# Designs tried in a protein design run: peptides against a protein of PDB entry 7C96. Part 44

Target 1, 73 residues: chain A of PDB entry 7C96
Amino acid sequence: PVIPDDFRCPISLELMKDPVIVSTGQTYERTCIEKWLQAGHGTCPKTQQTLTSTVLTPNYVLRSLIAQWCEAN

## One batch from the design tools (peptide; made by RFdiffusion4, then SolubleMPNN)

Design b2_p18_4_s2 (from b2_p18_4, 7 letters changed)
Fold by OpenDDE base, seed 1:
Structure b2_p18_4_s2 (fold): chain B 73 residues (1-73), chain A 18 residues (1-18)
Amino acid sequence: as target 1 above (73 residues)
Amino acid sequence: MAKIDERLEKLAAEHAAQ
C-alpha cells in the first residue's frame, strides 16, 4: 500500500519509526535528524530555516497514527 | 545506512546551492 506522505521522513523518505519534531515544526526520523545535526548543520533539512534549538521532541501522536495505519494496512 | 547518508549529502548540497 502507498505510505501517506506525512508518515515518511523527509530525509530517508521511509516510514518513520521514531518521529521527532524540530524547532521549525517539521518532523523527521530521529536517527536521520541526529545525523544531520552531528554533521554540523544547524538548519531544517526540509525548509532550510535556521533551527532556534537543537532539541528534538518526540511526536507521539504521529507515532501512534503510524502504528494504527500499519495495523490496518 | 548508506542510502540515508546519501540522502543527507544530497540535502546538504541542495542547501549549499541556495
Scores: peptide ipSAE 0.639, ipTM 0.910, DockQ to the pose 0.963
Fold by OpenDDE base, seed 2:
Structure b2_p18_4_s2 (fold): chain B 73 residues (1-73), chain A 18 residues (1-18)
Amino acid sequence: as target 1 above (73 residues)
Amino acid sequence: MAKIDERLEKLAAEHAAQ
């Protein structure tokens, strides 16, 4: 089945397993955004906005929604 | 992993093009 756009990481374009929220409010796969930050970038991959913080907050709501979708598909 | 790295490079290029 087609993966909902909101469930795909903007970087990998794949279904997220460990979604995290950056300071801009955008959500990415943890591994992907960590690689982006480790590469020395301080901007949001999707919006190009400067990140006010490098703290990554787990998006538990989205993780749950994705899990439910995976169970049904 | 290689495909992710490629995507990251593409994103970096897009940012540089601003």
Scores: peptide ipSAE 0.638, ipTM 0.910, DockQ to the pose 0.959
Fold by OpenDDE base, seed 4:
Structure b2_p18_4_s2 (fold): chain B 73 residues (1-73), chain A 18 residues (1-18)
Amino acid sequence: as target 1 above (73 residues)
Amino acid sequence: MAKIDERLEKLAAEHAAQ
């Protein structure tokens, strides 16, 4: 079935397994955004806004929603 | 993972083009 856009990482374009929220409010797959940061980038991949923090907050709500979707599809 | 690296590079290029 078609994966909802909100469930796909803006970087990998795949279903997120470990979604994390950056300072801009955008959500990415943890491994993807970590690679971006490790490459020396200080901006949000999707919005290009400067990140005010490098803290990655787990998006447990989205993770749960994705799990529910996977069970139904 | 290689495909992810390509996507990251593409994004970096897009950012640099601004």
Scores: peptide ipSAE 0.616, ipTM 0.906, DockQ to the pose 0.956
Fold by OpenDDE base, seed 5:
Structure b2_p18_4_s2 (fold): chain B 73 residues (1-73), chain A 18 residues (1-18)
Amino acid sequence: as target 1 above (73 residues)
Amino acid sequence: MAKIDERLEKLAAEHAAQ
């Protein structure tokens, strides 16, 4: 089945397993964004905006929606 | 891993190009 765009990580382009929200409000797969930050980047991969914080907040709502979608498909 | 790393590099290049 076709994976909804909102369920795909902007970096990996794959279905997110552990989605996290960055300071700009964009959501990424935890592993992907951590690699980006570890590489020394301080910007949002998708928007190129400067991150005001490196804190990654779990997107539990999206995680749940993805889980429900996976169960149905 | 290689696929993700490649995409990360592409993104980095796009950011640097601006």
Scores: peptide ipSAE 0.638, ipTM 0.910, DockQ to the pose 0.950

Design b2_p18_4_s3 (from b2_p18_4, 6 letters changed)
Fold by OpenDDE base, seed 2:
Structure b2_p18_4_s3 (fold): chain B 73 residues (1-73), chain A 18 residues (1-18)
Amino acid sequence: as target 1 above (73 residues)
Amino acid sequence: MKEIEERLAELAKQQAAA
């Protein structure tokens, strides 16, 4: 089945398993965005906006939605 | 993992070009 775009990480382009929200409000797979930050980038890969914080907030709502989708498909 | 690294490089290129 077709994976909803909102469920795909903008970096990996794959279904997210541990989605986290950055300061811009965009959501990424934790591992992917951590690699981006560790590479020395201080911007949002998707929007190119400067991150006001490097704090990564778990997107539990999206994680739940993805889990439900995975169970049904 | 290799593909992710390629994507990161691509995104970095896009960032630099902005």
Scores: peptide ipSAE 0.521, ipTM 0.862, DockQ to the pose 0.935
Fold by OpenDDE base, seed 4:
Order: structure tokens, then sequence, then C-alpha cells
Structure b2_p18_4_s3 (fold): chain B 73 residues (1-73), chain A 18 residues (1-18)
């Protein structure tokens, strides 16, 4: 089935397994955004806004929604 | 669908061009 856009990582373009929120409010797959940060980038890949923090906040709500979607599809 | 590293490189290029 077609994966909802909100469930896909802007970087990998795949269904997120461990979604995390960056300071801009955008959500990415943890491993993807970590690689981006480790490469020395200080911006949000999607919005190009400067990140005010490198803290990655787990998006547990989205993770749960994705799990529910996977069960139904 | 692109490999992760390829997508990261693409996004980095876009960022640099901004």
Amino acid sequence: as target 1 above (73 residues)
Amino acid sequence: MKEIEERLAELAKQQAAA
C-alpha cells in the first residue's frame, strides 16, 4: 500500500522506524539525521533552517501511529 | 528510491547551493 507522506523520512524516503524530532519541528529517521549531523551539517535537511539544538527528541506518538498503520496494512 | 548516502549527498548539495 501507499505509505502516508507523514510516515516517510524526508531523507531515506522510507517508512520511519525510529522517528525523531529536530529543533525545527521536522521529523526524521534517527540514523539518517544522525549521519547528517555527523557530517558537520547544522541545518534541517528539509527546511534548510539552522538548528538551534542538536538534541533529537523521540517522536513516540508518530512511532505508535506508524505501528498501527503497519498492523492494518 | 535512493540509497541513504546518496540522498544525504544530494541534500548537502542543495544546502550548499541555497
Scores: peptide ipSAE 0.493, ipTM 0.856, DockQ to the pose 0.727
Fold by OpenDDE base, seed 1:
Structure b2_p18_4_s3 (fold): chain B 73 residues (1-73), chain A 18 residues (1-18)
Amino acid sequence: as target 1 above (73 residues)
Amino acid sequence: MKEIEERLAELAKQQAAA
């Protein structure tokens, strides 16, 4: 089945397992965005906007939605 | 993993070009 775009990480382009939200509001797979930040980047990969914070907030709602989708498909 | 690294590099190039 086709994976909904909102469920795919902008970096890995794969189904997210541990989605996290950055300061710009974009959501990424935790491992991917952490690698980006560790590489010294201070911008949002998708929007190129400068991050006002490097805090990563777990997107539990999306995580749950993805899990439910996986169970149904 | 290698695929993700390549993707990260691609995104970095996009930002550098902007």
Scores: peptide ipSAE 0.515, ipTM 0.861, DockQ to the pose 0.950
Fold by OpenDDE base, seed 3:
Structure b2_p18_4_s3 (fold): chain B 73 residues (1-73), chain A 18 residues (1-18)
Amino acid sequence: as target 1 above (73 residues)
Amino acid sequence: MKEIEERLAELAKQQAAA
C-alpha cells in the first residue's frame, strides 16, 4: 500500500522506525538526522532553518501511529 | 530509493546554494 508522506523521513524517504523531532518541529529518522548533524550542519534539512538546539526528542505519538498503520497494512 | 549519503549530499547542496 501507499505509505503516507507524514510517515516518511524527509532524508531517507523511507518509512520511519525511530522518528525524532528537531528544534524546528520537523521529524526525521534518528539515524538520518544524526548523520546530518555529525557532518557539521546546524540547519533543518527540510526547512533550512537554523537549529536552536541539537537535542533530538522522540516522537512517540508518530511512532505509535506508524506501528498501527503497519499492523493494518 | 536513493542511499542516505546521496540524499544528504543533495540536501547539503541546497543549503550551500541558499
Scores: peptide ipSAE 0.486, ipTM 0.856, DockQ to the pose 0.749

Design b2_p18_4_s4 (from b2_p18_4, 7 letters changed)
Fold by OpenDDE base, seed 4:
Structure b2_p18_4_s4 (fold): chain B 73 residues (1-73), chain A 18 residues (1-18)
Amino acid sequence: as target 1 above (73 residues)
Amino acid sequence: DAKVDARLAELEAEWAAQ
Protein backbone atom coordinates (compact mmCIF):
# COMPACT_ATOMS: atom_id res chain seq x y z
CA PRO B 1 0.00 0.00 0.00
CA VAL B 2 0.95 3.66 -0.39
CA ILE B 3 2.91 4.92 2.59
CA PRO B 4 1.65 8.27 3.93
CA ASP B 5 4.17 11.06 3.36
CA ASP B 6 4.33 11.84 7.07
CA PHE B 7 5.43 8.28 7.78
CA ARG B 8 8.37 8.33 5.36
CA CYS B 9 11.80 9.61 6.30
CA PRO B 10 12.69 12.68 4.20
CA ILE B 11 16.13 11.16 3.67
CA SER B 12 15.57 7.44 3.06
CA LEU B 13 12.04 7.93 1.70
CA GLU B 14 11.15 4.74 3.52
CA LEU B 15 8.77 3.96 6.36
CA MET B 16 10.35 5.13 9.59
CA LYS B 17 11.16 2.60 12.29
CA ASP B 18 12.83 4.88 14.83
CA PRO B 19 11.59 8.40 14.10
CA VAL B 20 13.36 11.25 15.89
CA ILE B 21 12.65 14.98 15.98
CA VAL B 22 15.40 17.53 15.39
CA SER B 23 15.44 21.10 16.73
CA THR B 24 13.60 22.42 13.67
CA GLY B 25 10.66 20.14 14.38
CA GLN B 26 11.28 17.89 11.39
CA THR B 27 11.28 14.13 11.90
CA TYR B 28 13.75 11.67 10.39
CA GLU B 29 14.80 8.06 10.73
CA ARG B 30 17.39 8.04 13.52
CA THR B 31 20.12 6.32 11.53
CA CYS B 32 19.69 8.69 8.59
CA ILE B 33 19.92 11.92 10.54
CA GLU B 34 22.80 10.57 12.60
CA LYS B 35 24.75 9.95 9.39
CA TRP B 36 24.00 13.49 8.28
CA LEU B 37 25.24 14.91 11.56
CA GLN B 38 28.29 12.67 11.62
CA ALA B 39 29.21 13.99 8.17
CA GLY B 40 29.63 17.38 9.81
CA HIS B 41 26.38 19.05 8.82
CA GLY B 42 24.71 21.42 11.22
CA THR B 43 21.54 22.00 9.25
CA CYS B 44 18.18 20.31 8.79
CA PRO B 45 18.26 18.25 5.57
CA LYS B 46 14.69 19.18 4.66
CA THR B 47 14.64 22.88 5.53
CA GLN B 48 18.32 23.85 5.67
CA GLN B 49 17.65 25.69 8.90
CA THR B 50 20.54 25.68 11.33
CA LEU B 51 20.08 23.17 14.11
CA THR B 52 20.09 24.86 17.50
CA SER B 53 20.81 21.50 19.10
CA THR B 54 22.06 18.10 18.01
CA VAL B 55 19.72 16.38 20.47
CA LEU B 56 17.46 13.84 18.80
CA THR B 57 14.10 13.41 20.49
CA PRO B 58 12.20 10.16 19.90
CA ASN B 59 8.85 10.77 18.23
CA TYR B 60 6.86 8.20 20.16
CA VAL B 61 3.52 9.46 18.91
CA LEU B 62 4.52 9.02 15.29
CA ARG B 63 6.08 5.67 16.06
CA SER B 64 2.75 4.55 17.47
CA LEU B 65 0.80 5.91 14.51
CA ILE B 66 3.08 4.07 12.11
CA ALA B 67 2.61 0.87 14.08
CA GLN B 68 -1.16 1.28 13.89
CA TRP B 69 -0.96 1.90 10.15
CA CYS B 70 1.17 -1.20 9.68
CA GLU B 71 -1.41 -3.28 11.51
CA ALA B 72 -4.15 -2.06 9.20
CA ASN B 73 -2.14 -2.39 6.01
CA ASP A 1 23.08 1.33 3.47
CA ALA A 2 23.83 2.22 -0.13
CA LYS A 3 20.41 3.70 -0.74
CA VAL A 4 20.65 6.00 2.26
CA ASP A 5 24.17 7.02 1.31
CA ALA A 6 22.99 7.89 -2.18
CA ARG A 7 20.17 10.02 -0.82
CA LEU A 8 22.52 11.82 1.54
CA ALA A 9 24.80 12.57 -1.40
CA GLU A 10 21.85 13.97 -3.33
CA LEU A 11 20.94 16.23 -0.44
CA GLU A 12 24.50 17.45 -0.09
CA ALA A 13 24.61 18.26 -3.79
CA GLU A 14 21.23 19.95 -3.62
CA TRP A 15 22.42 22.29 -0.92
CA ALA A 16 25.59 23.12 -2.85
CA ALA A 17 28.46 23.53 -0.38
CA GLN A 18 27.33 21.14 2.31
Scores: peptide ipSAE 0.512, ipTM 0.887, DockQ to the pose 0.632
Fold by OpenDDE base, seed 3:
Structure b2_p18_4_s4 (fold): chain B 73 residues (1-73), chain A 18 residues (1-18)
Amino acid sequence: as target 1 above (73 residues)
Amino acid sequence: DAKVDARLAELEAEWAAQ
């Protein structure tokens, strides 16, 4: 089935397994955004806005929605 | 992951190779 765009990581373009929110409010797969940050980048891959923090917050709501979708499809 | 690394490189290039 077709994966909803909101469930895909903007970097990997794959279904997110461990979605995390950055300071700009955008959500990415944890491993992907960590690689971006480790490369020395201080901006949001999607928007190019400067990150005010490198803290990654788990997106539990989205994680649950993805899980529900996977169960039904 | 070669696929992810390739995507990261593409993103860097899109934003003037930051």
Scores: peptide ipSAE 0.520, ipTM 0.891, DockQ to the pose 0.694
Fold by OpenDDE base, seed 2:
Structure b2_p18_4_s4 (fold): chain B 73 residues (1-73), chain A 18 residues (1-18)
Amino acid sequence: as target 1 above (73 residues)
Amino acid sequence: DAKVDARLAELEAEWAAQ
């Protein structure tokens, strides 16, 4: 089945398993954004806005929605 | 993951290193 765009990581373009929110409000797969940050970048991959924080907040709502979608499809 | 690494490199190129 076709994966909803909102459920795909902007980096990997794959279904997110551990979605996290960055300071800009964008959500990415944890491993992907961590690699981006480890590479020395301090910006949001999707928007290029400077991150006010490198703290990654779990997006539990999206995680649940994805889980529900996977269960139904 | 080679696929993810390739995407990261692609993004870096698109934004001119940042």
Scores: peptide ipSAE 0.522, ipTM 0.892, DockQ to the pose 0.692
Fold by OpenDDE base, seed 1:
Structure b2_p18_4_s4 (fold): chain B 73 residues (1-73), chain A 18 residues (1-18)
Amino acid sequence: as target 1 above (73 residues)
Amino acid sequence: DAKVDARLAELEAEWAAQ
């Protein structure tokens, strides 16, 4: 079935497995955003805003919602 | 992952074009 846009990583465009929130409030797949940061970028891939922090916060709510959706579909 | 790397390259290009 069609994956809801909110469940897809802005980078990989795939269903997120380990979603993390960056300082701008955007959520990405952990491995994807880590690669972006490792490349030396200090901005949010989606919004281009400068990140005030490189801390990645697990989005447990979204992870749960995705899991529920996967179970139902 | 080639697909992810390709997307990262696209994003970098978009950023540079701003």
Scores: peptide ipSAE 0.533, ipTM 0.891, DockQ to the pose 0.895

Design b2_p18_5_s1 (from b2_p18_5, 9 letters changed)
Fold by OpenDDE base, seed 4:
Structure b2_p18_5_s1 (fold): chain B 73 residues (1-73), chain A 18 residues (1-18)
Amino acid sequence: as target 1 above (73 residues)
Amino acid sequence: SLEEKIEENFKKFSKLAE
């Protein structure tokens, strides 16, 4: 079935397995955003806003929703 | 649309998922 857009990483365009939230509130796959940051970027890939922090916060709610979706599909 | 533009741009970052 079609994967909901909100469940896809904006970078990989794939279903997120370890979604994390950046300072702008956008969510990405952990691996993708970590590589983005390690490459020296200080902006949010989707919004181009400057990140006020490089802290990555696990999006537990989304992780749960994705898991539930995977179980049903 | 904005969404389409973003999607096209992000295709350039696909290698970050490797």
Scores: peptide ipSAE 0.036, ipTM 0.627, DockQ to the pose 0.123; fails the geometry check
Fold by OpenDDE base, seed 3:
Structure b2_p18_5_s1 (fold): chain B 73 residues (1-73), chain A 18 residues (1-18)
Amino acid sequence: as target 1 above (73 residues)
Amino acid sequence: SLEEKIEENFKKFSKLAE
């Protein structure tokens, strides 16, 4: 089945397993955004906005929605 | 456009998923 765009990581383009929210409100796969930050970048990949914090907040709601989708498909 | 710029950026850092 076709994976909903909102369930795909903007970087990997794959179904997210551990979605996290950055300071700009955008969501990415944890591994992907961590590699981006470790590479020395301080901006949001999608919006190019400067990150006010490097804290990554788990997107539990999205994680749950993805899990439910996977169970049904 | 904004979307065009985003798409070009994704091509540059998409390898980070590997």
Scores: peptide ipSAE 0.042, ipTM 0.643, DockQ to the pose 0.118
Fold by OpenDDE base, seed 1:
Structure b2_p18_5_s1 (fold): chain B 73 residues (1-73), chain A 18 residues (1-18)
Amino acid sequence: as target 1 above (73 residues)
Amino acid sequence: SLEEKIEENFKKFSKLAE
């Protein structure tokens, strides 16, 4: 089945398993964004905006939506 | 800078290789 674009990590382009939200409001797969930050980058990969915080907030709503989609497909 | 180059490539290809 065709995976909705909103369910794909902007970095890996794969279905997200542990989606997290950065300070700019964009969502990424946890592992991907952590590697980006660990490499010394302080910007949002998709928007290039400077991150005001490096805190990663779990996107539980999206995680639930993806789970529901996986059950149906 | 290196970060700027990576960011520019990200804009072009959308996928960042590990």
Scores: peptide ipSAE 0.045, ipTM 0.659, DockQ to the pose 0.094
Fold by OpenDDE base, seed 2:
Structure b2_p18_5_s1 (fold): chain B 73 residues (1-73), chain A 18 residues (1-18)
Amino acid sequence: as target 1 above (73 residues)
Amino acid sequence: SLEEKIEENFKKFSKLAE
């Protein structure tokens, strides 16, 4: 079935497995955003806004929603 | 449009998934 857009990483465009939230409120696959940050970037890939923090917060709600979706589809 | 611009950026960023 068609994967909901909100379940896809803005970078990889794939179903997220370990979604994390950045300071701008956008969610990305952990590995993708970590590589972006490690490359020396200090902006949000999607919005181009400057990140006020490099802390990545696990999006447990989204992870759960994705898991439920996968179980049902 | 804005959405189109964002989509193009995503395509460029996709290499980070590798």
Scores: peptide ipSAE 0.063, ipTM 0.667, DockQ to the pose 0.120

Design b2_p18_5_s2 (from b2_p18_5, 11 letters changed)
Fold by OpenDDE base, seed 4:
Formats: sequence, structure tokens, C-alpha cells
Structure b2_p18_5_s2 (fold): chain B 73 residues (1-73), chain A 18 residues (1-18)
Amino acid sequence: as target 1 above (73 residues)
Amino acid sequence: SKEERIEQRFKEFAEKAA
């Protein structure tokens, strides 16, 4: 079935497995955003806003929602 | 591949920043 847009990583365009929130509030797949940061970028891929922090916060709520969706579909 | 797609997306996002 069609994956909800909110469940897809803006970078990989795939269903997120380990979603993390950046300082701008956007969520990405951990591995994807880590690669972006490691490449020397300091902005949010989606919004282009400068990241005030490189801390990645696990989006547990989204992880749970995705898991529930996967179970139902 | 996924890796190639990610790299392409990086370019797209980087271009938007320019």
C-alpha cells in the first residue's frame, strides 16, 4: 500500500526505520541525516534552515506510528 | 540504488541552499 508522506524520509524517500528530529523540527532517517551532517552540511535538507544544533532526537512517537501502520498494512 | 538516490537528493538539497 501507499506509504504516508509523513512516514517517508525526505532524503531516502523510504519508510523510516529510525526517525530522528533535527533542530528545525523536521524528521529524517537517522542514517540519512547523519550522512548529510558528516558531509559538512549544517542546514536542514528540507527547509534549508541553519541547524542550531547537530543533536538528533529520536522520534519515538513516529516510530510507533510507523510500526502500527506496518502491522495493519 | 538507495545510496545513489541519497547522493542525488543531497545534490538537490545543496542546490536549494545556493
Scores: peptide ipSAE 0.665, ipTM 0.916, DockQ to the pose 0.830
Fold by OpenDDE base, seed 2:
Structure b2_p18_5_s2 (fold): chain B 73 residues (1-73), chain A 18 residues (1-18)
Amino acid sequence: as target 1 above (73 residues)
Amino acid sequence: SKEERIEQRFKEFAEKAA
């Protein structure tokens, strides 16, 4: 089935398994955004805004929504 | 591969910042 846009990581373009929120409010797959940061980038891939923090906050709500979608599809 | 795709995406995003 077609994966909802909000469930796909902007980087990998795949269904997120461990979605995390960056300081700009955008959500990415943890492993993808960590690689971006490790590469020396300090901006949000999607918005190009400078990240005010490198803290990654788990998006539990989205994780739950994705899990529910996976169970039904 | 997935890794190659991610690297290409990184280039795309980096280019937008340049």
Scores: peptide ipSAE 0.666, ipTM 0.917, DockQ to the pose 0.797
Fold by OpenDDE base, seed 3:
Order: C-alpha cells, then structure tokens, then sequence
Structure b2_p18_5_s2 (fold): chain B 73 residues (1-73), chain A 18 residues (1-18)
C-alpha cells in the first residue's frame, strides 16, 4: 500500500523507524539527520532554516502511529 | 544503493542553501 507522506523521511524517502524532531520542528529518520549533521551541515534539510540546537528529540507519537499503520497494512 | 541515494539528497539540499 501507499505510504503516507508524513510517515516518510524527507531525506531517505522511506518509512521512518526512529523518527526524531530537530529544533525547527521538522521530523527525520535519526540515522539520516545524524549523517547530515556529521557532514558539517547546520541547517534543516527541508526548510533550510539554521538549527538553533543539534539536540534530536524522539517523536514517540509518530513512531506509535507508524507502528499502528504497519500492523494494519 | 540507499547510502548513495541519501548522499545525493544531501547535495540537493546543500545546493538549495547556496
């Protein structure tokens, strides 16, 4: 079935397994955004806004929604 | 590969910031 856009990582374009929120409020797959930061980038890939922090906050609500979707599809 | 695709996406995002 078609994966909802909100469940796909903007970087990998695949279903997120460990979604995390950056300082701009956008959500990415943890491994993808960590690679972006490690490469020396300090902006949000999707919005191009400067990140005020490199802290990555787990998006537990989205993780749960994705898990429920996977169980039904 | 997935890794190469991700790196290509990085270049696209970086160019938008330039």
Amino acid sequence: as target 1 above (73 residues)
Amino acid sequence: SKEERIEQRFKEFAEKAA
Scores: peptide ipSAE 0.666, ipTM 0.916, DockQ to the pose 0.780
Fold by OpenDDE base, seed 1:
Formats: sequence, C-alpha cells, structure tokens
Structure b2_p18_5_s2 (fold): chain B 73 residues (1-73), chain A 18 residues (1-18)
Amino acid sequence: as target 1 above (73 residues)
Amino acid sequence: SKEERIEQRFKEFAEKAA
C-alpha cells in the first residue's frame, strides 16, 4: 500500500524504522542523518537551518504510529 | 540502489545549502 509521506525518511525516502528528531524538529531515519553528520554537514537536510545540537532524539510517537500502520497494512 | 539514492539526496540537500 501507499506509505504516508510523514512515515518516509526525507533522505532514504523509505518507511522509517528508527526515526529520530534533530534540533530543528525534523525527523529522519537514524542511520541516514548520522551519515549526513559524519560527512561533515551541520545543517538540517530538509530545512537547511544550522543545527544547534547534534543530539538525536528518538521519535517514539512516530515509531508507534508507524507500527500501528504496519499492523493494519 | 538505496546507497546510491542516499548519496543523490545528499548532493541535492548540499546544493541547496551552497
């Protein structure tokens, strides 16, 4: 079935498995954003805003919503 | 491949920042 846009990582364009929130409030797949940061980038891929922190916070709410969607589809 | 797609996206996002 069609994957909801909010459930897709802006980088991989695939269903997120381990979604994390960056300082700008945007959510990405953990492995994808970590690769972006390791490449030397200090901005948010989607918004281009400078990240005030490199801390990645697990988005448990979204993870739960994705799990619920996967069960139904 | 997934890896190639990710690299392509990185270039697109980096280009916007330039």
Scores: peptide ipSAE 0.666, ipTM 0.916, DockQ to the pose 0.882

Design b2_p18_5_s3 (from b2_p18_5, 10 letters changed)
Fold by OpenDDE base, seed 1:
Structure b2_p18_5_s3 (fold): chain B 73 residues (1-73), chain A 18 residues (1-18)
Amino acid sequence: as target 1 above (73 residues)
Amino acid sequence: SKEELIEKNFELFSKKAE
């Protein structure tokens, strides 16, 4: 089945397992964005906007939607 | 491989950030 674009991490291009939201509102796979930050980057990969915070907030809504999609497919 | 694709895409984003 075709994976919805909103369910794929912009970096890994794979179905997200642990989606997290950055300060710009974009969502990424936790491991991907953590590696990005560890590499010394202070911007959002997709938008290139400066991150006002390095806090990563779990996207529980998206995680639930992905789980529901996986159950149906 | 999937890992190689992730690495390549990561580098593409890194280049844009520089």
Scores: peptide ipSAE 0.565, ipTM 0.904, DockQ to the pose 0.906
Fold by OpenDDE base, seed 5:
Structure b2_p18_5_s3 (fold): chain B 73 residues (1-73), chain A 18 residues (1-18)
Amino acid sequence: as target 1 above (73 residues)
Amino acid sequence: SKEELIEKNFELFSKKAE
């Protein structure tokens, strides 16, 4: 089935397994955004807004929604 | 491969971020 766009990481374009929220509110796959930060970037990949923090917050709600979708599809 | 696609898109974002 077609994966909902909101369930795909902006970078990997794959279904997110460990979604995390950055300071701008955008959600990415943890692995992808960590590599981004490690590369020295201080902006949000999608919006290009400057990150006010490098803290990554797990998006448990989205993780659950994705899991539910996977079970149904 | 999927990994290559991820890398490709990652680079695209990197370029956009200057």
Scores: peptide ipSAE 0.568, ipTM 0.904, DockQ to the pose 0.795
Fold by OpenDDE base, seed 2:
Structure b2_p18_5_s3 (fold): chain B 73 residues (1-73), chain A 18 residues (1-18)
Amino acid sequence: as target 1 above (73 residues)
Amino acid sequence: SKEELIEKNFELFSKKAE
């Protein structure tokens, strides 16, 4: 089945397992964005906006939606 | 492989950030 674009990480292009929200409001797979930050980047991969915080907030709503989609497919 | 694809895309984003 075709994976909805909103369910895929902008970096990995894979179905997100642990989606997290960055300060710009964009969502990424946790492992991907952590590697990005560890590489020394201070911007949002997708928008290039400066991150006002390095805090990563779990996107529980999206995680739930993805889980529901996986159960149905 | 999927891992190679992820690495390549990561590098593309890194280049944009330069």
Scores: peptide ipSAE 0.555, ipTM 0.902, DockQ to the pose 0.817
Fold by OpenDDE base, seed 3:
Structure b2_p18_5_s3 (fold): chain B 73 residues (1-73), chain A 18 residues (1-18)
Amino acid sequence: as target 1 above (73 residues)
Amino acid sequence: SKEELIEKNFELFSKKAE
């Protein structure tokens, strides 16, 4: 079945396993956004907005929704 | 490969941020 766009990382385009929220509210796969920050970028990949913080917050709700989707599909 | 696709997309975002 087709993977919902909201469940795909904007960078990897794959189903997220460890989704995290950046300061702009966008969600990415942890490994992808960590590599982005490590490369010296201070903006949100998708929106180009400046990040006010480098803190990455686990998106537990989305992780749960993805898990439920995987169980059904 | 999937790895190359991810890397390519990562580079596209990087260039856009410049």
Scores: peptide ipSAE 0.559, ipTM 0.903, DockQ to the pose 0.832

Design b2_p18_5_s4 (from b2_p18_5, 13 letters changed)
Fold by OpenDDE base, seed 2:
Structure b2_p18_5_s4 (fold): chain B 73 residues (1-73), chain A 18 residues (1-18)
Amino acid sequence: as target 1 above (73 residues)
Amino acid sequence: SKEKKIEEQFKLFSKKAA
């Protein structure tokens, strides 16, 4: 089945397992964004906006939606 | 492989950030 675009990480293009929100409001797979930050980047990969914080907030709502989708597909 | 594709995507984003 086709994976909804909102369920895929902007970087990996894979179904997110541990989605996290960055300061710009964009959501990424935790592993991907952590590697991005560790590489020395201080911007949002998708928007290129400067991150006001490097704190990663779990997107529990999206995680739940993805889990539900996975159960049905 | 999936890993290779992810790495390539990562490189693309890194170039955009430069």
Scores: peptide ipSAE 0.504, ipTM 0.893, DockQ to the pose 0.806
Fold by OpenDDE base, seed 3:
Structure b2_p18_5_s4 (fold): chain B 73 residues (1-73), chain A 18 residues (1-18)
Amino acid sequence: as target 1 above (73 residues)
Amino acid sequence: SKEKKIEEQFKLFSKKAA
């Protein structure tokens, strides 16, 4: 079935498995955003806003919602 | 590949401010 847009990483365009929130509030797949930061970027891919921190916070709620969706589909 | 797709997305996001 069609994957909800909110469950897709803006970078990989695939269903997220380990979603993390950046300082701007946007969520990405952990490995994708880590690669972006590793490449030397200091901005949020989707919003282009400068990141005030490189801390990545696990989005446990979204992770759970995605897991439940996968179980049902 | 998935890796190549991500790389292409990086290019798009890098040029978004232009």
Scores: peptide ipSAE 0.404, ipTM 0.860, DockQ to the pose 0.750
Fold by OpenDDE base, seed 5:
Structure b2_p18_5_s4 (fold): chain B 73 residues (1-73), chain A 18 residues (1-18)
Amino acid sequence: as target 1 above (73 residues)
Amino acid sequence: SKEKKIEEQFKLFSKKAA
């Protein structure tokens, strides 16, 4: 079935397995955003806003929703 | 490949930032 857009990483375009939230509130796959930051970028890929912090917060709610979706589909 | 897709996305996002 069609994967909900909110469940896809803006970078990998795939279903997220370890979603993390950046300072702008956007969510990405952990490995993808880490690679982006490692490449020297200090902005949010989706919004282009400057990140006020490089801390990545696990999006546990989304992880759970994705897991539930996978179980049903 | 997945890696290629990510690389292409990096380029697109980088362009937007420039």
Scores: peptide ipSAE 0.398, ipTM 0.864, DockQ to the pose 0.901
Fold by OpenDDE base, seed 1:
Structure b2_p18_5_s4 (fold): chain B 73 residues (1-73), chain A 18 residues (1-18)
Amino acid sequence: as target 1 above (73 residues)
Amino acid sequence: SKEKKIEEQFKLFSKKAA
């Protein structure tokens, strides 16, 4: 089945398993954004905005939506 | 590969940030 765009990580382009929200409000796969930050970047990959915080907040709502979609497909 | 795709995306995003 076709993966909804909102369920794909902007970096990996694949279905997210551990989606996290950065300070700009964008969501990424945890491992992908961590690698981006560890590489020395302090900006949001998608928006290029400077991150005001390096805290990664789990996107539980999206995680649940993806789980529901996977269950049906 | 999956890793190759991620690397390509990193390059694209880094290029855009430059």
Scores: peptide ipSAE 0.380, ipTM 0.863, DockQ to the pose 0.917

